# Designs tried in a protein design run: peptides against a protein of PDB entry 4Y8H. Part 122

Target 1, 222 residues: chain A of PDB entry 4Y8H
Amino acid sequence: TTIVGVKFNNGVVIAADTRSTQGPIVADKNCAKLHRISPKIWCAGAGTAADTEAVTQLIGSNIELHSLYTSREPRVVSALQMLKQHLFKYQGHIGAYLIVAGVDPTGSHLFSIHAHGSTDVGYYLSLGSGSLAAMAVLESHWKQDLTKEEAIKLASDAIQAGIWNDLGSGSNVDVCVMEIGKDAEYLRNYLTPNVREEKQKSYKFPRGTTAVLKESIVNICD

## One batch from the design tools (peptide; made by RFdiffusion4, then SolubleMPNN)

Design b2_p30_3_s2
Fold by OpenDDE base, seed 1:
Parts: sequence; structure tokens; C-alpha cells
Structure b2_p30_3_s2 (fold): chain B 222 residues (1-222), chain A 30 residues (1-30)
Amino acid sequence: as target 1 above (222 residues)
Amino acid sequence: SSVEAIERNLEERKKREEERRREELEELER
């Protein structure tokens, strides 16, 4: 599994490898999924699917209540702290790692949480079994002032690199885009690399050809 | 928190780099 986050000029993108979700393939206990904490705060979780879902739901509920009580938009750092505290409390039982990202009144944020409760911050992050391959792509191609489209492409490319490094064929890539001043955009199955695209040896990603195959724009209308 | 401090520092650096880039672009456009 591979999860990534990429900051761009006006927001943040997260992406996840969803290999374990579609087929009767061996329920590899390690499923990566994108989870909504709040409308503008999402996380990519990997590990025990049940644990990541339960944690994100709990934190989401608490953040919602807090937001209602304070009449303030949820902050990514608040979500981060709550997740960190929860994971730390259950340290040793939850084998989950998370990338937490979003936009709030203070800007765009990208964090990671490791199973032992450590947190990192950066402009780009990768976690999971394919994280090294993903990170190689990120380090090679990340630049300041990425556009939204460049960030989506970079995140997707990084996930694909992670998929290639991990023995699994037929993985889907989910993407969530959180841009300042906009609603979050969840792109399910942004890439369905069923086709062994020939080992394009050169990670020279040609400009512009992100074939958006199945764009299901779920407009989460508030 | 240490995380907030790090994030603030990163955002400040980002802002400075964006400002420099803007200045460079403005200089190229003169």
C-alpha cells in the first residue's frame, strides 16, 4: 500500500493506493483509503481498514462537535492532535499510519502520523510499503508553486511508482484535492492502472496527458 | 506545539520564496 500527500500553491492533494478494495483478491489487511474528517480535512489511512475507519469517524465526530461549539471552521492541527492522542493511547494495538491534510482559515496543511504517534510535516509525504518508490518520484519532481493539476499528477505518479514497487497489479488510485476557498474534491478511481502500461522506463511524465478515465465528481454539496 | 512551530516556519519560508520569485518575475518583465 502507498499513501501520499502533496502541497501545491493553493492547497493540498492526498492520494492512496486502493488495491485491496476492489477484487476478491486476498483481503490484504493493509488497505489504503481516503477518509473524510471534515468537509475540508481528509486523511489517507493505511493499515487495518477497520481501525483507520473507526478512528477517523471518531475524530470526525469530535471535530464536528467542536466546530459547532466554537462556531469556527475545523483546523487541520486540531485533527492532527486528536488523531495523535488517540493513536498514542492505543499504541501497539493500532498498526495504522496516516497522512492528514486539509485547508482551514490558517491555510493548507500536510501532516503524517506514524503508528508510534510521531508526526511529520512537509510539502510532500509518502507512507506505506511503496513509500520509498513514491518518495523517489516526489523528491525528483516536486517543486515550489505547483499547480493543482501538477500536484494531482505528481501524487498519482508517486502512487503508481509505489504500486509498481509492490507486487500487486490492478491497483486503483484515489485522490482528494483540498484547495483554499473551494470544497474538497474527491476523485475516486482517478487512475485504474489495469493495463500494464509498458514500463515507461523514463519517468519523464509527458505534459498534459492525465487521461481522467472515470471522473465521478461527487459534489458533496453542503 | 512543535508541529505548529514547524508548520509556521515552513509557511514563512514558502512565503519568502514566493516573494523572491515574484520579484524575480517582475524584474524579468521590466
Scores: peptide ipSAE 0.000, ipTM 0.258, DockQ to the pose 0.021; fails the geometry check
Fold by OpenDDE base, seed 4:
Structure b2_p30_3_s2 (fold): chain B 222 residues (1-222), chain A 30 residues (1-30)
Amino acid sequence: as target 1 above (222 residues)
Amino acid sequence: SSVEAIERNLEERKKREEERRREELEELER
């Protein structure tokens, strides 16, 4: 899995590899997904799918409550602190790593949190098994004052590099754009690899092989 | 060996960037 974040001139972009959620491939225990913490604060979560979802939902609920009580827009740093404290409390038993990003009254922010609760800050970040390949792309092409479009492209290219490094196959990339003064834009399946229809090589099974009549692909990931 | 060397170099660069930004993070968390 690979997750990335990229700051641009007026906001932040995060992207995630969604291979584990699509296709007949056994749902890898490791899923990368984008999760909404608040309307303008999103995270890219990777690791155990159940852990990432549970953590992000819990923090999202807490931030929403906090925002309601304080009558203030939630801050990215508040989300970061809550996530960090939660992950630290479980002493790394939660196999989740996160990129937290968003916009708030103080500006645009991009952070990462490792499973053991360590945090980093930067203009571009990558985590996951493909993070080194992704980072190579980011470091090579990131520049100051990126446009929104350049940042989306850079994030998607970085994810693709990570995917190629891990499996050598195409996968879906989800993107979320958080721009100052705008609503968050969630771009599901921003890049869908052309599922090269594996040309069903009609393997003419020799006479006597029972044709598998019906293959039902059950998506177990609700 | 070449791939490992590249990966090591990338990891070192990542660490250096993270260290440079650590001070910024500490300021934001205060």
Scores: peptide ipSAE 0.006, ipTM 0.324, DockQ to the pose 0.067
Fold by OpenDDE base, seed 2:
Structure b2_p30_3_s2 (fold): chain B 222 residues (1-222), chain A 30 residues (1-30)
Amino acid sequence: as target 1 above (222 residues)
Amino acid sequence: SSVEAIERNLEERKKREEERRREELEELER
């Protein structure tokens, strides 16, 4: 699994490898998925699917409650702290690592949380078995003042590098874009590998054929 | 089981907070 986060000029992008277990091959216990914590705060989680989903739902509920009480938009740092505390408290029971990203009144943020509770901050991050390959792409191509489109491409390219490293076939890439002043944009199946046609040719994901389902999540707290 | 317990505790807490808020709103409308 590979999860990636990339900051761009006006926000942050996160991406995850969503491997569909095709056939009798043991469902990789490690699925990467994007999870909504709040309308403008998302995480990419890798590990046990149930653990990442449960944790993100829990934190999401708490953040929502906190936001309602404070009449303030949720902060990414608050989500980070809550996630960190939860992961630390249940250390050994939750085999999850997360990239937490979002936009809030203080700007755009990108963090990572390891299963042991360590956190990191950066303009680009990768976690998972393919994280080194992903990081190589990020380090090579990340620059200041990335556009949204460049960041999406970079995140996707990094995930693909991670997939390739893991010898994974049939990996879908999900992307979530969190731009300042806009609703979060969830791009499900941004890259769907075409079914391996037999021929050795170009794993060029044809840009045009994957139905990108754009889901805009409207902030209900207005 | 631990995750389920946490979820249950959170749901219970959320329910209690929603009930309290409803009571507070009802008191204010009053």
Scores: peptide ipSAE 0.000, ipTM 0.261, DockQ to the pose 0.012; fails the geometry check
Fold by OpenDDE base, seed 5:
Structure b2_p30_3_s2 (fold): chain B 222 residues (1-222), chain A 30 residues (1-30)
Amino acid sequence: as target 1 above (222 residues)
Amino acid sequence: SSVEAIERNLEERKKREEERRREELEELER
């Protein structure tokens, strides 16, 4: 697996590979490795699919409750803290690593969390088995003041490098774009290296779309 | 099962809070 995050001039992009493990009938439901925590805060997760999805749903629910109590837009740092606390509580029994990204009233943010609870901050990040190959691309091509389009391209190129390193074959890339002042844009199958014409389905999530949207995303991946 | 139980509890709390907020908004609009 390979997940990446890239900051650009007005927001943050996260991306993940969509490869299905060919292993036996564990319904590796091609669950999108990208998970919505809140309308403007998303994470890319890797590890046991059930663990990453369950953790992100739990934190998403807690953040939504917190946002309701405070009457404030949720902050990425709050999501980070809750995720970190949860991962620490289980002392590494949860084999999940995450990239957490989003926009809030304080700006755009990009973080990573390792299973042992360490956190990192950066303008670009990669995690997973293909993370070294992805990082080589990021380090070679990242610059300050990337445009949205440049950041999407860079993130997708990094994921492709990770996929190629691990499997030697192309896989689809999912992308989520979080831009300041806009709704999050989820781009499923943004790049299909072998399939030219798959229609980019962009889902714009309106502000305030609650739990029903999480269910719809899960159902689309099933 | 534990995660599902926590999720159900959170969803129930969320519904109750959304209902209270709707009631408060309706009271403010009156």
Scores: peptide ipSAE 0.000, ipTM 0.274, DockQ to the pose 0.011

Design b2_p30_3_s3
Fold by OpenDDE base, seed 3:
Structure b2_p30_3_s3 (fold): chain B 222 residues (1-222), chain A 30 residues (1-30)
Amino acid sequence: as target 1 above (222 residues)
Amino acid sequence: SAVEAIERNREELEERRRREEEERLRELLE
């Protein structure tokens, strides 16, 4: 797994790879790792997909209820606190780590939560098995006052670095953009780097012709 | 130009404030 978050001048971007692995096997090539907590608060999850989804749904429901009761837009810090408390309470049972990001009336926010309940704050974050490769890209190219487009590109480049350098990461890149004053934009399969352009040359071979794709003649010298 | 220098100084000050706020938030979340 590779998940990243990047702040930009007017919001925050999170991105994730779409590969799910069960041991050495790629179980799902298009697993969604971005989850909506509220319309403007999203998280990127790593660990057991089922656990992450269940936790985010629970917190999302609670936040929605609180928002309705208070007549206030939900705050990212509230989501963070609820997630932190939940993960701490179930420590040892839920091996999940999260990037939590969003926009609220107080601005844009980017946090990470580790399974043991620690939290980090930053302008850019990466988590997962591909996080080191992703972080190298982020550290090299992050600058202050990124545009939305620059942040999307940076996040996607970081995820791609994770994909290329980690067997547990791969397939496509999902992106969620949370810009102040706008609705969140979820870009599923924003990048599909492994979509080999179908080489359009379907040679319609007549029935009975086996296409020889590659012939390597190895001269075995005696 | 003097205007460019003022703008750069403003940007540096805003950046410093943002860093200080993030450090404070880190301390609170630790």
Scores: peptide ipSAE 0.018, ipTM 0.311, DockQ to the pose 0.026
Fold by OpenDDE base, seed 4:
Structure b2_p30_3_s3 (fold): chain B 222 residues (1-222), chain A 30 residues (1-30)
Amino acid sequence: as target 1 above (222 residues)
Amino acid sequence: SAVEAIERNREELEERRRREEEERLRELLE
């Protein structure tokens, strides 16, 4: 899995590889997904899917309650602190790593949190098994004052590099754009690998093989 | 042009402010 974050001139972009969530393939225990903490604060989570989802939902709920109580827009640093404390408390039990990003009254922010609770800050970040390949792309192509479009492209290219490094196959990339003064824009399946339609090689099964009539792919990912 | 110089200076100032803010955040998070 690979997750990335990229700051641009007026906000921040995060992206995640969503391969583990697509197709009949047994949901790999390791899923990268984008999660909403608040309307303007999102995270890219990777590691144990259940852990990342549970943590982000818990923090999201707490931030919402805090925001309602204080009548203030939530801050990215508050989300970061809460996530860090939670991950640290459960050190060794939660194998989750996160990129936390968003916009708040103080500006745009991009942070990372490792499973052991360490945090980092930067203009661009990558985590996951493909993070080295992603980082190589980021370091090579990141520049000051990126446009929104350039940042989306850079994040997507970085994710693709990570995917290629891990599996050598195309994957879906989800992107979330958080721009100052705008609503967050969640771009699901921003890049969908050309599912090479496996040419249904019509394997003419010889006469007598029971045609499997209806394969219903039930996406069990609630 | 003077306008281009002013815009460049503004961009440089904004970049410096961003760098300073990130450094401050790094110091706070370390």
Scores: peptide ipSAE 0.021, ipTM 0.321, DockQ to the pose 0.021
Fold by OpenDDE base, seed 2:
Structure b2_p30_3_s3 (fold): chain B 222 residues (1-222), chain A 30 residues (1-30)
Amino acid sequence: as target 1 above (222 residues)
Amino acid sequence: SAVEAIERNREELEERRRREEEERLRELLE
């Protein structure tokens, strides 16, 4: 599995491979999926699907409650702390690692949480079995003042590098874009790279063939 | 245009604020 996060000029992008959903390929015990914690805070989770989903739902519920009581928009740091505490408490039972990202009144944020409870912060992050290959792409191409489109491309390219490193074949990439002042944009199956035919031709996914389901999540509490 | 200059200044201020907060968070997490 490979999960990545990339900061851009006005927000943050997270991406994950969806190999577990593609065909007869060995149900890797490790599924990568994007999960909503709050309307503007998402995480990319890898590990046991049930664990990542359960954790994110629990934290999401708690954050929602906290937001209601304080009349404040949820903060990414709050989500991070709650996730970290939960993962630490259940250390050994939850084999999950997460990239947590979002936008809040303080700005855009990108963090990672390892299964053992360590956290990191940066402008770009990668986790998973393909994380080294992904990181090589990120380190080579990340720059300050990335546009949204450049960040999406970079995140997707990094995920693809991770996938190729692990499987030597393409898989679907999910992307979530969290831009300051906008609703989160979830791009399901942003890339469905079919098996590279031999020719170096530009992976211009023809605009028409890959059904990019854009889901705009509106923060109802604002 | 004046509007473009204002938007650019806003973006620069927001970016600076984000960088400062990220640095503070890095210090907290390290």
Scores: peptide ipSAE 0.021, ipTM 0.323, DockQ to the pose 0.018
Fold by OpenDDE base, seed 5:
Structure b2_p30_3_s3 (fold): chain B 222 residues (1-222), chain A 30 residues (1-30)
Amino acid sequence: as target 1 above (222 residues)
Amino acid sequence: SAVEAIERNREELEERRRREEEERLRELLE
């Protein structure tokens, strides 16, 4: 498992491999590890997919209720605090590592939470079994004022490095882009490393590629 | 009610803690 986050000039990108592992066995090659907390706040989970999904759904529900009650847009730091408290309360039972990222009225944010309750802040982060290999890529290529496209590329390259280091064979890469002033963009199966498709340098998505589900998270808050 | 007052106080404390943590995190990112 590998998850990464990368800040760019106007937002934040998170990425994850799609492998679900039960111990040393890859159980599912297409399991989404990115979870929506709110329309503009997402997390990437490392550990058991079930634990991370359940936790993020609970926090998402609470944040939604809080946002409705206060008439304020959710803040990433609020999600961080709630996740941290929840993980700490169940210390020893939930073996989850999370990258929490998003945009709010105060800007773009990128945090990590460890199973033991520690939190980190940074411009780039990696967690999971492939995190060291991913971090090597991030440290080598990260710079200030990345564009959105550069950040997506960097995050995906880091995930690929993590995948290669851990299993030697590919899973897909999921990406979520959260840019200030825009809706979140979830890119499922952004990269499929096992498809030996020739690195065609051309960003032309062939027509038959599964439609980027532009989930326009329409704020149904009329 | 006393229960409502306690809940309001908890919410206010949580909001203060969130603001303080947000400020600390901003300082770390600057």
Scores: peptide ipSAE 0.023, ipTM 0.346, DockQ to the pose 0.018

Design b2_p30_3_s4
Fold by OpenDDE base, seed 3:
Structure b2_p30_3_s4 (fold): chain B 222 residues (1-222), chain A 30 residues (1-30)
Amino acid sequence: as target 1 above (222 residues)
Amino acid sequence: SSVEAIEKNLEELEERKEEEEEEKLEELLE
């Protein structure tokens, strides 16, 4: 699992690999790891997908209520605080870490939250099992004044590096772009694993060999 | 008017807390 965030000149990009790696089995779980908190505040979740979804839905509802009550656009720091408080409260029960990003009247923001409740700020962040490989890409190629397109590419490249590090074949990357003054742009399957049609070399199995290729794609959607 | 004043004060306090938290987080980058 790899999630990344990248600030660019006028906003922030977050990206996630949508695969679950359980051991040697790459389960292509089309589980979106990007979650909407508000129209312009999104998070990338790593860990148990169900937990991240439940948390983000709860916080999203609370943020919406708060926004309505205050007649103010939601702020990323508000979402961050609520998420942090929730994760802290349920420490040990929620095995999730998050990148929280968005745009609000104060600008663009990028934060991370660890399961133990610590938070980080950065112009670029990576979390997950592939985070080190992703970070290497980010550190090597991040620069000030990235364009939107450069940031998307950088985030995607970082995710791919993380995927390769996790011995995953194929890249399934979701991307969300939050640009100041624009609507959030959710790019589902921005990179779809090229189903390398493995040329099934028709191994002419000699007559009588039962090729038990049970590819059990165990969708372990925990 | 008193309720509105309280709500305004709470909003201001919340904004300050948010700003303070952001500043603290930014300090972690230094």
Scores: peptide ipSAE 0.016, ipTM 0.432, DockQ to the pose 0.021; fails the geometry check
Fold by OpenDDE base, seed 1:
Structure b2_p30_3_s4 (fold): chain B 222 residues (1-222), chain A 30 residues (1-30)
Amino acid sequence: as target 1 above (222 residues)
Amino acid sequence: SSVEAIEKNLEELEERKEEEEEEKLEELLE
């Protein structure tokens, strides 16, 4: 399993290897998924699907209530704090790690949380069994002032590297883009198994990429 | 009311805590 986050010039991208143990190619691997905490705050979770889903739903509800109470847009750090507190409280019971990312009035943010409660911050992050391979890609190609498209490609390439490292075949990548001043863009199945990406020298979207199901999540507060 | 004052104070404290956490996190990025 591999999850990654990448900051770009005007926001943040997260991506996940969404393959599950149900497939013939992926056995005995934890599932990774992207989860919405709030309209502009998402996380990539890895571990048991039930644990990550339950945690995200709980925090999402609390963030919504907090936002209503304060009459403020949710902040990524608030979500981070709540997630940390919850994971810490149930340490040893929840085998999950998370990348938390989003945009808020203070800017774009990218964090990771380990099951034992440690938190990292950075311009790019990777977690999971394929995280080293993913990190090699990120370290090699990340630069200041990435465009949205470059960041999406970089995140996807990093996930693919992780997948190849772990299983040697198949790619199933979900992506979520959170750009300042825009709605979050969830790209389900950005890459699907057996989709050969043309090795383009540029980190632009390859022409003729499979139709990405774009879901724009509108901020309810607007 | 006293309750409203308490709620306001709690909100301010939460805001300050969030700001402090953001600052700490930014420092970690540097």
Scores: peptide ipSAE 0.016, ipTM 0.424, DockQ to the pose 0.017
Fold by OpenDDE base, seed 5:
Structure b2_p30_3_s4 (fold): chain B 222 residues (1-222), chain A 30 residues (1-30)
Amino acid sequence: as target 1 above (222 residues)
Amino acid sequence: SSVEAIEKNLEELEERKEEEEEEKLEELLE
């Protein structure tokens, strides 16, 4: 599985490899899906599909209640904190990791959460078994002032790199775009396996990009 | 108050990381 997030000039995009959701094939314990926490805050989750869905629904309900009581628009950092606290409570039992992203009155935000409680922040993030391949694409092609369209493409390319690393064939990519001042745009099956994408131009990694091996503790939950 | 403090801290961390990444990008383009 692979999940990614990418910031662009006016918002954030997240994407997930959703192949495991197709057909009677034994629900690989590691299904990636996009989940709505609030109208403008979404997450990409990987792990047991039931656990990630239950967690995101619970947090979504709590955020909605909090927003109603405080008359305040939901903030991404609030969602992050609640998710982190909940994941910590079940440490060792839930092998889930999340990318949390959204827009709020303070701007656009992109975070990741590991089940063991670590949090990361950045302009681009990747998690999952294909995260290294995805990160290589992100590091090579991310730039400041990406357009929405460029960010969607970059996220999709990164997911495809992850898919290629894991299975060597097939792609099913869901995308959610959260732009400041707009409603969230959920693009289900943005890429499907039957789309013969033309020859992915061999991303010639420029030789000199020192892959900052961020020790992503890839919980290889195979 | 604790949530607000965490929100502020995370916002500051994000801003710092954005600045650091911007600086790194500028260094790579030079």
Scores: peptide ipSAE 0.012, ipTM 0.340, DockQ to the pose 0.057; fails the geometry check
Fold by OpenDDE base, seed 4:
Structure b2_p30_3_s4 (fold): chain B 222 residues (1-222), chain A 30 residues (1-30)
Amino acid sequence: as target 1 above (222 residues)
Amino acid sequence: SSVEAIEKNLEELEERKEEEEEEKLEELLE
């Protein structure tokens, strides 16, 4: 599992490896997903997916209520604080980690939250089992004044590096772009594994051989 | 790293400002 965030000149991009969520494959509860906290604040969650989803939904609801009550646009730091408090309180033993990103009246923001509640800030972040491979890409190619397109590409490349590190094949990448002054753009399946239909080479099985289609349930939740 | 440090400081400042605003709001609601 790999999640990344990348700041660019006018906003922030987050991306997640979502392979475990596709197909009849029992979605390993540990799949990375992008979650909307508010219209312009999103997070990438990894670890126990059910827990991250529940937390983000709760925080999202609270932020929405707070925003309505205060008549103010939600702030990323508010989301961050609430997430930190909740993760610390309820997930002290759960290996969940988040990247929180968004735009608000104060600008664009990118944070990470570790399971133990520590927060990091940076222009680019990577978490998960593929985080080292992703970080290598980020460190090599991140620069100041990235364009939106460059940031999307960089985030995607970083995720792919992480995926390759973990599984050696396939990529399913979700991307969310949060640009100042614009609506958030959620790009579901920005990259889908080209299911190279392995052209089942018509193995002409000789007459009498029952092709036992071994359905191997590959738990791809890594 | 220096730029990241500056960004960190800025974010911490914003967090503090947000906390202060939240506290003020809570006080207004009491």
Scores: peptide ipSAE 0.019, ipTM 0.401, DockQ to the pose 0.022; fails the geometry check

